# Peptides against a protein of PDB entry 5X9X, part 2

Target 1, 41 residues: chain A of PDB entry 5X9X
Amino acid sequence: SSVSELEQRLRDVKNTNSRFRKALMEKENELQALIRKLGPE

## One batch from the design tools (peptide; made by RFdiffusion4, then SolubleMPNN)

Design b1_p8_3_s3 (from b1_p8_3, 3 letters changed)
Fold by OpenDDE base, seed 3:
Structure b1_p8_3_s3 (fold): chain B 41 residues (1-41), chain A 8 residues (1-8)
Amino acid sequence: as target 1 above (41 residues)
Amino acid sequence: SEIEELLK
């Protein structure tokens, strides 16, 4: 049904959102490590 | 740190 398809699309969007949030966190961690290595705070 | 301030 249209409702079930919309529910599926919502799940897909939430999953994509979660993956992007994780990717951003990983990139932030990489950036933080590089900033630390640069030396002066 | 200065870098942290710049990144705000």
Scores: peptide ipSAE 0.019, ipTM 0.444, DockQ to the pose 0.140
Fold by OpenDDE base, seed 2:
Structure b1_p8_3_s3 (fold): chain B 41 residues (1-41), chain A 8 residues (1-8)
Amino acid sequence: as target 1 above (41 residues)
Amino acid sequence: SEIEELLK
């Protein structure tokens, strides 16, 4: 049904959003580690 | 630190 399809799309968007949030966090951690290696803060 | 301020 249209309702079930919308619910599925919402789940998919939430899953994608969660994955991107995790990726951003990991990239930020990597960036900070590299910045620390480069020199003084 | 300066870097911390720049990253805000």
Scores: peptide ipSAE 0.018, ipTM 0.436, DockQ to the pose 0.132
Fold by OpenDDE base, seed 1:
Structure b1_p8_3_s3 (fold): chain B 41 residues (1-41), chain A 8 residues (1-8)
Amino acid sequence: as target 1 above (41 residues)
Amino acid sequence: SEIEELLK
């Protein structure tokens, strides 16, 4: 049904958001590691 | 840190 399809789309968006939030966190950690390697900040 | 202050 239309409702079921919209519910599935919402689940997909939430899953996508979760995946990208994790990726951003990991990239931030990588960035901070590089900053530390540059020396005093 | 200086970098943290710059990023605010």
Scores: peptide ipSAE 0.018, ipTM 0.425, DockQ to the pose 0.121
Fold by OpenDDE base, seed 5:
Structure b1_p8_3_s3 (fold): chain B 41 residues (1-41), chain A 8 residues (1-8)
Amino acid sequence: as target 1 above (41 residues)
Amino acid sequence: SEIEELLK
């Protein structure tokens, strides 16, 4: 049904959002680690 | 430091 399809799309968007949030967090941590390796800030 | 300020 149209309702079930919209619910599925909402779940898909939420899952995608969660995946990107995790990726951004990991990239931020990686960036910070690399910056610390450069020496004094 | 300059880097610390940029990261804020």
Scores: peptide ipSAE 0.018, ipTM 0.424, DockQ to the pose 0.134

Design b1_p8_3_s4 (from b1_p8_3, 3 letters changed)
Fold by OpenDDE base, seed 5:
Structure b1_p8_3_s4 (fold): chain B 41 residues (1-41), chain A 8 residues (1-8)
Amino acid sequence: as target 1 above (41 residues)
Amino acid sequence: KEIEELLK
């Protein structure tokens, strides 16, 4: 049904959003680790 | 510290 398709699309968007948020957090942590390796500049 | 200011 149109309702079940919209529910499926909403689940897919939420899953994609969660994955991107996790990836961004991991990249920020990686950047912070690299900054710390450069020194107190 | 200069890097910290750039990241604000």
Scores: peptide ipSAE 0.018, ipTM 0.446, DockQ to the pose 0.135
Fold by OpenDDE base, seed 1:
Formats: C-alpha cells, sequence, structure tokens
Structure b1_p8_3_s4 (fold): chain B 41 residues (1-41), chain A 8 residues (1-8)
C-alpha cells in the first residue's frame, strides 16, 4: 500500500541519516587527531 | 592558533 511504501521510505531515510551521522563523527575525530599531530599551528 | 581560528 502507499502507506507501507511511505513507511519503508521513512525507514530508509532514517538508516541513511544514521550512517551519515556516524561517518561525519568519524571524520571529525580523524581531523582532530591530524590537527593535534600538526602541533600548535 | 591559525588552524583553530579557521575551524570556528
Amino acid sequence: as target 1 above (41 residues)
Amino acid sequence: KEIEELLK
């Protein structure tokens, strides 16, 4: 049904959002580690 | 310091 398809699309968007949030957090941590390695610049 | 200001 149209309702079940919309529910599925909403689940897919939420899953994609969660994956991107995790990737952004990991990249932020990587950047902070690299900045710390560069020194006091 | 310069990098910290650029990241704000």
Scores: peptide ipSAE 0.019, ipTM 0.454, DockQ to the pose 0.150
Fold by OpenDDE base, seed 2:
Formats: structure tokens, C-alpha cells, sequence
Structure b1_p8_3_s4 (fold): chain B 41 residues (1-41), chain A 8 residues (1-8)
């Protein structure tokens, strides 16, 4: 049904959002580590 | 420490 398809799309968007949030956090952590290597806290 | 404040 159209409702079940919208629910599936919502699940897919949530999964994609979760993946991007994880990638962003990992990049932020790496950036922080690089900044700490470049200079004082 | 300044970097830590900027990263909040």
C-alpha cells in the first residue's frame, strides 16, 4: 500500500541519516586528532 | 584547551 511504501521510505531515510551521522562523527574525531597534532590544545 | 572550547 501507499502507506507501507511511505513507511519503508521513512526507514530507508532513517538508515541513511544514521550512516551519515556516523561518518560525520568519525570525520570530526579525525579532524580533532589532526588539530591536536598541529598545535597546542 | 582553546581548541577543546572551539570543538564543543
Amino acid sequence: as target 1 above (41 residues)
Amino acid sequence: KEIEELLK
Scores: peptide ipSAE 0.019, ipTM 0.472, DockQ to the pose 0.126
Fold by OpenDDE base, seed 4:
Order: C-alpha cells, then sequence, then structure tokens
Structure b1_p8_3_s4 (fold): chain B 41 residues (1-41), chain A 8 residues (1-8)
C-alpha cells in the first residue's frame, strides 16, 4: 500500500541518515587527527 | 594554539 511504501521509504531514509552521520563523524575524527599532526599550533 | 581553537 501507499502507506506501507511511505513507511518503508521513511525507514530507508532514517537508515541512510544514520550511516551518513556515522561517516561524517569518522571523517571529522580523521580530519582532526590529520590537523593535529600539522603541529601544536 | 590557533589549531586548538579551531578544533574545540
Amino acid sequence: as target 1 above (41 residues)
Amino acid sequence: KEIEELLK
């Protein structure tokens, strides 16, 4: 049904959002580690 | 020091 499809799409968007949030956090941590390697400035 | 301020 249209409702079931919308519920599925909402779940998929939430799952994708969670994955991207995790990826962004990992990239931020990587970036911070690289920046810190430039020096204590 | 500037880098530390940017990373907080």
Scores: peptide ipSAE 0.020, ipTM 0.465, DockQ to the pose 0.117; fails the geometry check

Design b1_p8_4_s1 (from b1_p8_4, 5 letters changed)
Fold by OpenDDE base, seed 2:
Structure b1_p8_4_s1 (fold): chain B 41 residues (1-41), chain A 8 residues (1-8)
Amino acid sequence: as target 1 above (41 residues)
Amino acid sequence: LLEQIQSL
């Protein structure tokens, strides 16, 4: 049904959002480590 | 530099 499809799309968006948030946190941690190697932040 | 990045 249309409602079921909308609920599925919402779940997909939430899952995508969660995955991107995790990826960004990982990249931030990597970046911080690299910056610390360069010197003063 | 880190502080600048975190402020973005």
Scores: peptide ipSAE 0.039, ipTM 0.621, DockQ to the pose 0.196; fails the geometry check
Fold by OpenDDE base, seed 5:
Formats: sequence, C-alpha cells, structure tokens
Structure b1_p8_4_s1 (fold): chain B 41 residues (1-41), chain A 8 residues (1-8)
Amino acid sequence: as target 1 above (41 residues)
Amino acid sequence: LLEQIQSL
C-alpha cells in the first residue's frame, strides 16, 4: 500500500542517514589523528 | 593549524 511504501522509504532514509553519520564520525577521528601527527600548530 | 581546522 501507499502507506507501507512511505514507511519503507522513511526507514531507508533513516538507515542511510545513520550510515553517513557513522562514516563522518570515522573520518573525523582519522582527521584528528592525522592533525595530531602534524604538531600543535 | 589544529585550531584553524577545528574551527571548521
């Protein structure tokens, strides 16, 4: 049904959003580690 | 450099 399809799409968007948030967190952590290697500047 | 990047 249209309602079921909308619910599915909402779940898909939420899952995609969660995946990107996790990826960004990992990128931030790696970036911070690399910055620390460069020095205190 | 760290302070500049962290301000982004």
Scores: peptide ipSAE 0.035, ipTM 0.623, DockQ to the pose 0.202; fails the geometry check
Fold by OpenDDE base, seed 1:
Structure b1_p8_4_s1 (fold): chain B 41 residues (1-41), chain A 8 residues (1-8)
Amino acid sequence: as target 1 above (41 residues)
Amino acid sequence: LLEQIQSL
């Protein structure tokens, strides 16, 4: 049904959002490590 | 620098 299709699309968006948020968190952690190596902010 | 980046 149209409702079930919309529910599936919402799940897909949430899964994609979660994956991108994880990737951004990992990149931020790496950036922070590099900043510490560079010295004072 | 880190605080400035995190404020974006």
Scores: peptide ipSAE 0.038, ipTM 0.610, DockQ to the pose 0.186
Fold by OpenDDE base, seed 3:
Structure b1_p8_4_s1 (fold): chain B 41 residues (1-41), chain A 8 residues (1-8)
Amino acid sequence: as target 1 above (41 residues)
Amino acid sequence: LLEQIQSL
């Protein structure tokens, strides 16, 4: 049904959002480590 | 720099 398809699409969007958030967190952690090595905060 | 990045 249209409702079930919308629910599925919402789940897919949420999953995609979660994956991108995780990727951003990983990159932030990487940047933090590199910036720490550079010295100034 | 880290403080600036974290503020984004």
Scores: peptide ipSAE 0.042, ipTM 0.628, DockQ to the pose 0.201

Design b1_p8_4_s2 (from b1_p8_4, 5 letters changed)
Fold by OpenDDE base, seed 4:
Structure b1_p8_4_s2 (fold): chain B 41 residues (1-41), chain A 8 residues (1-8)
Amino acid sequence: as target 1 above (41 residues)
Amino acid sequence: LLEQIKAL
């Protein structure tokens, strides 16, 4: 049904958003680790 | 480096 399709699309968007948020957090952590290795510049 | 990044 149209309602079921909208619910599925909403779940897909939420899952995609969660995946990108996780990826950004991991990349930020990696960047901070590299910056700490380089020093206080 | 952080200050250089912030200046961009």
Scores: peptide ipSAE 0.034, ipTM 0.597, DockQ to the pose 0.177; fails the geometry check
Fold by OpenDDE base, seed 1:
Structure b1_p8_4_s2 (fold): chain B 41 residues (1-41), chain A 8 residues (1-8)
Amino acid sequence: as target 1 above (41 residues)
Amino acid sequence: LLEQIKAL
C-alpha cells in the first residue's frame, strides 16, 4: 500500500541518516585529532 | 579552531 511504501521509505531514510551520522562522527574525531596536532583551536 | 569549524 501507499502507507507501507512511505513507511519503507522512511526506514530507508533513517538508516541512511544513521550511517551518515556515524561517518560524520568518525570524521569529526579524526579532524579533532589533527587539529590537536596542529596547535591552537 | 574546532568550535569555529563546527559553527560553519
Scores: peptide ipSAE 0.040, ipTM 0.615, DockQ to the pose 0.196; fails the geometry check
Fold by OpenDDE base, seed 5:
Structure b1_p8_4_s2 (fold): chain B 41 residues (1-41), chain A 8 residues (1-8)
Amino acid sequence: as target 1 above (41 residues)
Amino acid sequence: LLEQIKAL
């Protein structure tokens, strides 16, 4: 049904959003580690 | 430096 399709699309968007949020957190941690290697601000 | 980056 149109309702079930919209619910599926919403789930897909939420899942995609969650994946990108996780990736951004990992990249932030990676960047932080690299900054520490470069030295203090 | 990290805090400066986060402030952008």
Scores: peptide ipSAE 0.038, ipTM 0.617, DockQ to the pose 0.183
Fold by OpenDDE base, seed 2:
Structure b1_p8_4_s2 (fold): chain B 41 residues (1-41), chain A 8 residues (1-8)
Amino acid sequence: as target 1 above (41 residues)
Amino acid sequence: LLEQIKAL
């Protein structure tokens, strides 16, 4: 049904959003570690 | 950091 399809699409978007948020967090942590290695200059 | 960035 149209409702079931919308519910599925919403789940897919939420899953995709969660995966991208995790990837961004990991990249931010990596970036901060690299910045710390570069030093205060 | 800023000086290092400028030096790239």
Scores: peptide ipSAE 0.034, ipTM 0.568, DockQ to the pose 0.125; fails the geometry check

Design b1_p8_4_s3 (from b1_p8_4, 4 letters changed)
Fold by OpenDDE base, seed 1:
Structure b1_p8_4_s3 (fold): chain B 41 residues (1-41), chain A 8 residues (1-8)
Amino acid sequence: as target 1 above (41 residues)
Amino acid sequence: LLEEIKKL
């Protein structure tokens, strides 16, 4: 149904958002670790 | 430096 499709799309967006948030956090941590190797932040 | 990079 149209409702079930919208619910599925909302779940897919939430899952994508969660994955990107995790990836951004990991990249921030990686960047911080690399900056620390160069010296002061 | 990290905080400045985050603003880009």
Scores: peptide ipSAE 0.034, ipTM 0.566, DockQ to the pose 0.207; fails the geometry check
Fold by OpenDDE base, seed 5:
Structure b1_p8_4_s3 (fold): chain B 41 residues (1-41), chain A 8 residues (1-8)
Amino acid sequence: as target 1 above (41 residues)
Amino acid sequence: LLEEIKKL
């Protein structure tokens, strides 16, 4: 049904959003580690 | 550098 398709699309968007949020957090941690290696700049 | 980035 149109409702079940919209619910599926919402689940897929939420799952994609969660994956990108995790990836952004990992990249922020990587960036901070690289900055620490460069020095107090 | 990190503190400068946080100001952007």
Scores: peptide ipSAE 0.031, ipTM 0.566, DockQ to the pose 0.163; fails the geometry check
Fold by OpenDDE base, seed 2:
Structure b1_p8_4_s3 (fold): chain B 41 residues (1-41), chain A 8 residues (1-8)
Amino acid sequence: as target 1 above (41 residues)
Amino acid sequence: LLEEIKKL
């Protein structure tokens, strides 16, 4: 049904959002570690 | 520096 398809799309968007948030956190942590080697934040 | 980069 249109409702079940929208619910599936919402789950897929939430899963994608969670994956990108994790990737951004990891990149921020790596960037912070590199900046700490170079000097002040 | 990181906080300034995050404002861009």
Scores: peptide ipSAE 0.033, ipTM 0.568, DockQ to the pose 0.201; fails the geometry check
Fold by OpenDDE base, seed 3:
Structure b1_p8_4_s3 (fold): chain B 41 residues (1-41), chain A 8 residues (1-8)
Amino acid sequence: as target 1 above (41 residues)
Amino acid sequence: LLEEIKKL
């Protein structure tokens, strides 16, 4: 049904959002580690 | 420095 398809699309968007949030956190942690090596903020 | 980078 149209409702079940919209629910599936919402699940897919939530899963994609969660994956990108994790990737951004990992990149932020790497950036912070590099900044610490360069010196003061 | 990280907070300044986040503003870009």
Scores: peptide ipSAE 0.032, ipTM 0.562, DockQ to the pose 0.207

Design b1_p8_4_s4 (from b1_p8_4, 5 letters changed)
Fold by OpenDDE base, seed 2:
Structure b1_p8_4_s4 (fold): chain B 41 residues (1-41), chain A 8 residues (1-8)
Amino acid sequence: as target 1 above (41 residues)
Amino acid sequence: LVEEIQKL
């Protein structure tokens, strides 16, 4: 049904959003580690 | 520097 398809799309968007949030957090942590090696915060 | 980047 159109409702079940919209629910599936919402799950897919939430999963994608969660993956991107995790990737951004990991990149931020790596960036901070590199900045600490280069100099002051 | 990190704190300044986080303000963007």
Scores: peptide ipSAE 0.031, ipTM 0.584, DockQ to the pose 0.172; fails the geometry check
Fold by OpenDDE base, seed 3:
Structure b1_p8_4_s4 (fold): chain B 41 residues (1-41), chain A 8 residues (1-8)
Amino acid sequence: as target 1 above (41 residues)
Amino acid sequence: LVEEIQKL
């Protein structure tokens, strides 16, 4: 049904969003660790 | 460096 398709699309968007948020957080943490190795500037 | 990056 149109409702079940919209619910599925919403789940897919939420799953994609969650994956990207996790990847961005991991990259931010990696970047901060690298910046600390370069110095406090 | 961190302070300068935050200005971008």
Scores: peptide ipSAE 0.027, ipTM 0.573, DockQ to the pose 0.172; fails the geometry check
Fold by OpenDDE base, seed 5:
Structure b1_p8_4_s4 (fold): chain B 41 residues (1-41), chain A 8 residues (1-8)
Amino acid sequence: as target 1 above (41 residues)
Amino acid sequence: LVEEIQKL
């Protein structure tokens, strides 16, 4: 049904959002570690 | 450097 398709699309968007949020957190941690290696604040 | 980056 159109409702079931919209529910599926919403799940897919939420899953994609969750994956990107995790990737951004990992990249922020990596960036912070690299900044600390470069020297002064 | 961290404080300078946080201003961007």
Scores: peptide ipSAE 0.029, ipTM 0.585, DockQ to the pose 0.172; fails the geometry check
Fold by OpenDDE base, seed 1:
Structure b1_p8_4_s4 (fold): chain B 41 residues (1-41), chain A 8 residues (1-8)
Amino acid sequence: as target 1 above (41 residues)
Amino acid sequence: LVEEIQKL
């Protein structure tokens, strides 16, 4: 049904959002580690 | 530097 398809699309968006949030957190941590190696923050 | 980047 159209409702079931919308529910599936919402799950897919939530899963994608979760993956990107994790990737951004990892990149932020990497960036902070690199900045610390360069010297004063 | 980190604090300045976080303000952007």
Scores: peptide ipSAE 0.031, ipTM 0.589, DockQ to the pose 0.174; fails the geometry check

Design b1_p8_5_s1 (from b1_p8_5 with E1S E8K)
Fold by OpenDDE base, seed 1:
Structure b1_p8_5_s1 (fold): chain B 41 residues (1-41), chain A 8 residues (1-8)
Amino acid sequence: as target 1 above (41 residues)
Amino acid sequence: SEIEELLK
């Protein structure tokens, strides 16, 4: 049904958001590691 | 840190 399809789309968006939030966190950690390697900040 | 202050 239309409702079921919209519910599935919402689940997909939430899953996508979760995946990208994790990726951003990991990239931030990588960035901070590089900053530390540059020396005093 | 200086970098943290710059990023605010």
Scores: peptide ipSAE 0.018, ipTM 0.425, DockQ to the pose 0.119
Fold by OpenDDE base, seed 5:
Structure b1_p8_5_s1 (fold): chain B 41 residues (1-41), chain A 8 residues (1-8)
Amino acid sequence: as target 1 above (41 residues)
Amino acid sequence: SEIEELLK
């Protein structure tokens, strides 16, 4: 049904959002680690 | 430091 399809799309968007949030967090941590390796800030 | 300020 149209309702079930919209619910599925909402779940898909939420899952995608969660995946990107995790990726951004990991990239931020990686960036910070690399910056610390450069020496004094 | 300059880097610390940029990261804020």
Scores: peptide ipSAE 0.018, ipTM 0.424, DockQ to the pose 0.130
Fold by OpenDDE base, seed 3:
Structure b1_p8_5_s1 (fold): chain B 41 residues (1-41), chain A 8 residues (1-8)
Amino acid sequence: as target 1 above (41 residues)
Amino acid sequence: SEIEELLK
């Protein structure tokens, strides 16, 4: 049904959102490590 | 740190 398809699309969007949030966190961690290595705070 | 301030 249209409702079930919309529910599926919502799940897909939430999953994509979660993956992007994780990717951003990983990139932030990489950036933080590089900033630390640069030396002066 | 200065870098942290710049990144705000």
Scores: peptide ipSAE 0.019, ipTM 0.444, DockQ to the pose 0.137
Fold by OpenDDE base, seed 2:
Structure b1_p8_5_s1 (fold): chain B 41 residues (1-41), chain A 8 residues (1-8)
Amino acid sequence: as target 1 above (41 residues)
Amino acid sequence: SEIEELLK
């Protein structure tokens, strides 16, 4: 049904959003580690 | 630190 399809799309968007949030966090951690290696803060 | 301020 249209309702079930919308619910599925919402789940998919939430899953994608969660994955991107995790990726951003990991990239930020990597960036900070590299910045620390480069020199003084 | 300066870097911390720049990253805000």
Scores: peptide ipSAE 0.018, ipTM 0.436, DockQ to the pose 0.129

Design b1_p8_5_s2 (from b1_p8_5, 3 letters changed)
Fold by OpenDDE base, seed 3:
Structure b1_p8_5_s2 (fold): chain B 41 residues (1-41), chain A 8 residues (1-8)
Amino acid sequence: as target 1 above (41 residues)
Amino acid sequence: DEIQKLLE
């Protein structure tokens, strides 16, 4: 049904959002580690 | 401190 298709699309968007949020967190953590190596903020 | 504030 159209409702089940919309529910599926919502799940797909949530999964994509979660994966990108995780990737951004990992990139931020690496950036912060590099900043610490460069010296004082 | 300064750089971290810019990244927030």
Scores: peptide ipSAE 0.046, ipTM 0.541, DockQ to the pose 0.164
Fold by OpenDDE base, seed 1:
Structure b1_p8_5_s2 (fold): chain B 41 residues (1-41), chain A 8 residues (1-8)
Amino acid sequence: as target 1 above (41 residues)
Amino acid sequence: DEIQKLLE
């Protein structure tokens, strides 16, 4: 049904959002690690 | 500090 399709689309969007949030967090951590490695030298 | 010195 149209309702079930919309529910599925909502689940897909939520899953995508969760994945991108995790990816952004990981990239931020990576960036911080690289910045620390650069140091003040 | 070292980078700053190199840039001066």
Scores: peptide ipSAE 0.019, ipTM 0.363, DockQ to the pose 0.043
Fold by OpenDDE base, seed 5:
Order: C-alpha cells, then structure tokens, then sequence
Structure b1_p8_5_s2 (fold): chain B 41 residues (1-41), chain A 8 residues (1-8)
C-alpha cells in the first residue's frame, strides 16, 4: 500500500542517516588524530 | 586549535 511504501522509505532514510552519522564520527576521529600529529594549531 | 574547535 502507499502507507507501507512511505513507511519503508522512512526506514531507508533513517538507515542512511545512521550510516552517514557513523561515517562522520569516524572521519572526525581520523582528522583529530592527524591534527595532533601536525601540532598545536 | 582553530580546526580542532570546528571538529568538536
């Protein structure tokens, strides 16, 4: 049904959002480690 | 410091 399709789309968006949040956290940790290696700027 | 502040 149209309702079930919209519910599925919402789940897909939430899953995508969760994946990007994880990726951003990992990239922030990576960048902070690199900044520490560069020095106190 | 400036870049680290933006990442936090």
Amino acid sequence: as target 1 above (41 residues)
Amino acid sequence: DEIQKLLE
Scores: peptide ipSAE 0.053, ipTM 0.581, DockQ to the pose 0.186; fails the geometry check
Fold by OpenDDE base, seed 2:
Structure b1_p8_5_s2 (fold): chain B 41 residues (1-41), chain A 8 residues (1-8)
Amino acid sequence: as target 1 above (41 residues)
Amino acid sequence: DEIQKLLE
Protein backbone atom coordinates (compact mmCIF):
# COMPACT_ATOMS: atom_id res chain seq x y z
CA SER B 1 0.00 0.00 0.00
CA SER B 2 0.96 3.64 -0.30
CA VAL B 3 1.28 3.76 3.49
CA SER B 4 3.63 0.77 3.49
CA GLU B 5 5.70 2.39 0.77
CA LEU B 6 5.96 5.62 2.75
CA GLU B 7 6.99 3.65 5.83
CA GLN B 8 9.68 1.93 3.77
CA ARG B 9 10.90 5.29 2.43
CA LEU B 10 11.06 6.64 5.97
CA ARG B 11 13.16 3.65 7.07
CA ASP B 12 15.48 4.18 4.12
CA VAL B 13 15.88 7.88 4.94
CA LYS B 14 16.60 7.08 8.59
CA ASN B 15 19.23 4.54 7.57
CA THR B 16 20.86 7.03 5.22
CA ASN B 17 20.76 9.71 7.90
CA SER B 18 22.46 7.37 10.38
CA ARG B 19 25.18 6.56 7.85
CA PHE B 20 25.89 10.23 7.22
CA ARG B 21 25.96 10.99 10.94
CA LYS B 22 28.52 8.23 11.40
CA ALA B 23 30.60 9.54 8.51
CA LEU B 24 30.53 13.06 9.98
CA MET B 25 31.65 11.76 13.37
CA GLU B 26 34.52 9.86 11.77
CA LYS B 27 35.55 12.94 9.80
CA GLU B 28 35.48 15.06 12.94
CA ASN B 29 37.68 12.53 14.73
CA GLU B 30 40.11 12.53 11.81
CA LEU B 31 40.15 16.33 11.73
CA GLN B 32 40.81 16.55 15.46
CA ALA B 33 43.68 14.09 15.15
CA LEU B 34 45.21 16.18 12.38
CA ILE B 35 44.73 19.39 14.37
CA ARG B 36 46.50 17.83 17.35
CA LYS B 37 49.45 17.04 15.09
CA LEU B 38 49.58 20.62 13.83
CA GLY B 39 49.44 22.35 17.20
CA PRO B 40 47.32 23.42 20.16
CA GLU B 41 43.56 23.42 19.95
CA ASP A 1 39.88 24.39 23.46
CA GLU A 2 38.88 27.16 21.09
CA ILE A 3 39.02 24.83 18.08
CA GLN A 4 37.12 22.13 19.98
CA LYS A 5 34.31 24.60 20.65
CA LEU A 6 34.08 25.32 16.93
CA LEU A 7 33.85 21.58 16.15
CA GLU A 8 30.90 21.00 18.49
Scores: peptide ipSAE 0.044, ipTM 0.551, DockQ to the pose 0.157

Design b1_p8_5_s3 (from b1_p8_5, 3 letters changed)
Fold by OpenDDE base, seed 4:
Formats: sequence, structure tokens, C-alpha cells
Structure b1_p8_5_s3 (fold): chain B 41 residues (1-41), chain A 8 residues (1-8)
Amino acid sequence: as target 1 above (41 residues)
Amino acid sequence: DKIEELLK
């Protein structure tokens, strides 16, 4: 049904969002590590 | 200094 399809799409969006949030967190951690290596700038 | 400014 249209409702079940919308519910599925919402789940898919939430899952995608969660994946991107994790990726962004990992990239932020990587950047912080690089910043620490560079030292005060 | 520039990095600290960007990160604030």
C-alpha cells in the first residue's frame, strides 16, 4: 500500500541518514587526528 | 591560530 511504501521509504532514509552520520563522524575524527599532527596553526 | 579559529 501507499502507506507501507512511505513507511519503507522513511526507514530507508533513516538508515541512509545514519550511515552518513557515521561517515561524517569518522571523517571528523580523521580531520582531528590530522590537525593534531599539524600542531597549532 | 587559523585552525583554532575555524574550529571554534
Scores: peptide ipSAE 0.022, ipTM 0.470, DockQ to the pose 0.146; fails the geometry check
Fold by OpenDDE base, seed 1:
Structure b1_p8_5_s3 (fold): chain B 41 residues (1-41), chain A 8 residues (1-8)
Amino acid sequence: as target 1 above (41 residues)
Amino acid sequence: DKIEELLK
């Protein structure tokens, strides 16, 4: 049904959002590590 | 500290 399709699309968007949030967190951690390596040590 | 020391 149209309702079930919309529910599935919503689940897909939520899953994509979750994946991108995780990716952004990992990239931020990577960036932070690189910044530390470039620190004034 | 190492970089700062090298840049003196």
Scores: peptide ipSAE 0.025, ipTM 0.334, DockQ to the pose 0.038; fails the geometry check
Fold by OpenDDE base, seed 5:
Formats: C-alpha cells, structure tokens, sequence
Structure b1_p8_5_s3 (fold): chain B 41 residues (1-41), chain A 8 residues (1-8)
C-alpha cells in the first residue's frame, strides 16, 4: 500500500542517516589521530 | 593554535 511504501522509505532514510553519522564519526576520529601526529599548533 | 581551535 502507499502507506507501507512511505513507511519503508522512512526506514531507508533513517538507515542512510545512521550510516552517514557513523562514517562522519570515523572520519573525525581519523582526522584527530592525524592532527595529533602533526603536534600542537 | 589554529589546529587546537579546529579540534574544539
């Protein structure tokens, strides 16, 4: 049904959002690790 | 200093 399709689309968007949030967290951790290697500036 | 500000 149209309702079930919209519910599925909402779940897909939430899953995509969660994946990008995780990716951003991992990239932030990676960047911080690299910055620490450059020394205090 | 610049890097420290970016890490906040």
Amino acid sequence: as target 1 above (41 residues)
Amino acid sequence: DKIEELLK
Scores: peptide ipSAE 0.024, ipTM 0.484, DockQ to the pose 0.148; fails the geometry check
Fold by OpenDDE base, seed 3:
Structure b1_p8_5_s3 (fold): chain B 41 residues (1-41), chain A 8 residues (1-8)
Amino acid sequence: as target 1 above (41 residues)
Amino acid sequence: DKIEELLK
């Protein structure tokens, strides 16, 4: 049904959102590690 | 100092 298709699309968007949030967190952690290596500037 | 200013 159209309702079940919309529910599926919502699940897919939530899964994509979760994956990108994780990727952004990992990139932020990498950036912070590099900043710490450079030291105060 | 420069990095801290950029991160604000």
Scores: peptide ipSAE 0.020, ipTM 0.448, DockQ to the pose 0.137; fails the geometry check

Design b1_p8_5_s4 (from b1_p8_5, 3 letters changed)
Fold by OpenDDE base, seed 5:
Structure b1_p8_5_s4 (fold): chain B 41 residues (1-41), chain A 8 residues (1-8)
Amino acid sequence: as target 1 above (41 residues)
Amino acid sequence: DEIEKLLA
């Protein structure tokens, strides 16, 4: 149904959003680690 | 210094 399709699309968007949020957090951690390795600011 | 301001 149209309702079930919209619910599915909403779930897909939320899942995509969650995946990108996790990836951004990991990249931020990696970046911070690399910055610390480069030495004092 | 400028790098430290960007770190959290």
Scores: peptide ipSAE 0.028, ipTM 0.492, DockQ to the pose 0.129
Fold by OpenDDE base, seed 4:
Structure b1_p8_5_s4 (fold): chain B 41 residues (1-41), chain A 8 residues (1-8)
Amino acid sequence: as target 1 above (41 residues)
Amino acid sequence: DEIEKLLA
């Protein structure tokens, strides 16, 4: 139904948002690790 | 410190 489809789309957006937030955090951690390898701030 | 300034 239209309502169930909208609910599913909302869940999909929330899941995508959560995945990207996690990916950004992981990339920030990777960046900081690389910066440490390169030398002091 | 130098890199932190560049990234801020």
Scores: peptide ipSAE 0.029, ipTM 0.477, DockQ to the pose 0.131
Fold by OpenDDE base, seed 1:
Order: C-alpha cells, then sequence, then structure tokens
Structure b1_p8_5_s4 (fold): chain B 41 residues (1-41), chain A 8 residues (1-8)
C-alpha cells in the first residue's frame, strides 16, 4: 500500500541519515584531532 | 566519501 511504501521510505531515509551522522561525527573527530595538533586557532 | 557518493 501507499502507507507501507511511505513507511519503508521513511525507514530507508532514517538508516541513511544515521550512517551520514556517524560519518560526520567521525570526520569531526578527525578534524578536531588535527586542529589540536596544529596548535592555537 | 560516502556523502560525496550520495550527492553525486
Amino acid sequence: as target 1 above (41 residues)
Amino acid sequence: DEIEKLLA
């Protein structure tokens, strides 16, 4: 049904969102580590 | 890099 399809799409978007949030967090952590190594901002 | 792939 259209409802089932929308629910599936929502699940897919949430899964994608979670993956990208994790990736961004990892990149932010990497960035912060590099900033600390470089010295004062 | 996964972000770049999605946006492409």
Scores: peptide ipSAE 0.039, ipTM 0.536, DockQ to the pose 0.088
Fold by OpenDDE base, seed 3:
Structure b1_p8_5_s4 (fold): chain B 41 residues (1-41), chain A 8 residues (1-8)
Amino acid sequence: as target 1 above (41 residues)
Amino acid sequence: DEIEKLLA
């Protein structure tokens, strides 16, 4: 049904959002680690 | 601090 399709799309968007949020967090952590290595210390 | 030591 149209309602079930919309519910499925919402779940898909939430899953995609969660995956990208996790990826961004990991990339930020990697970036910060690299910045530390490249620091003036 | 490694680079700073090398430049001293």
Scores: peptide ipSAE 0.015, ipTM 0.330, DockQ to the pose 0.033; fails the geometry check

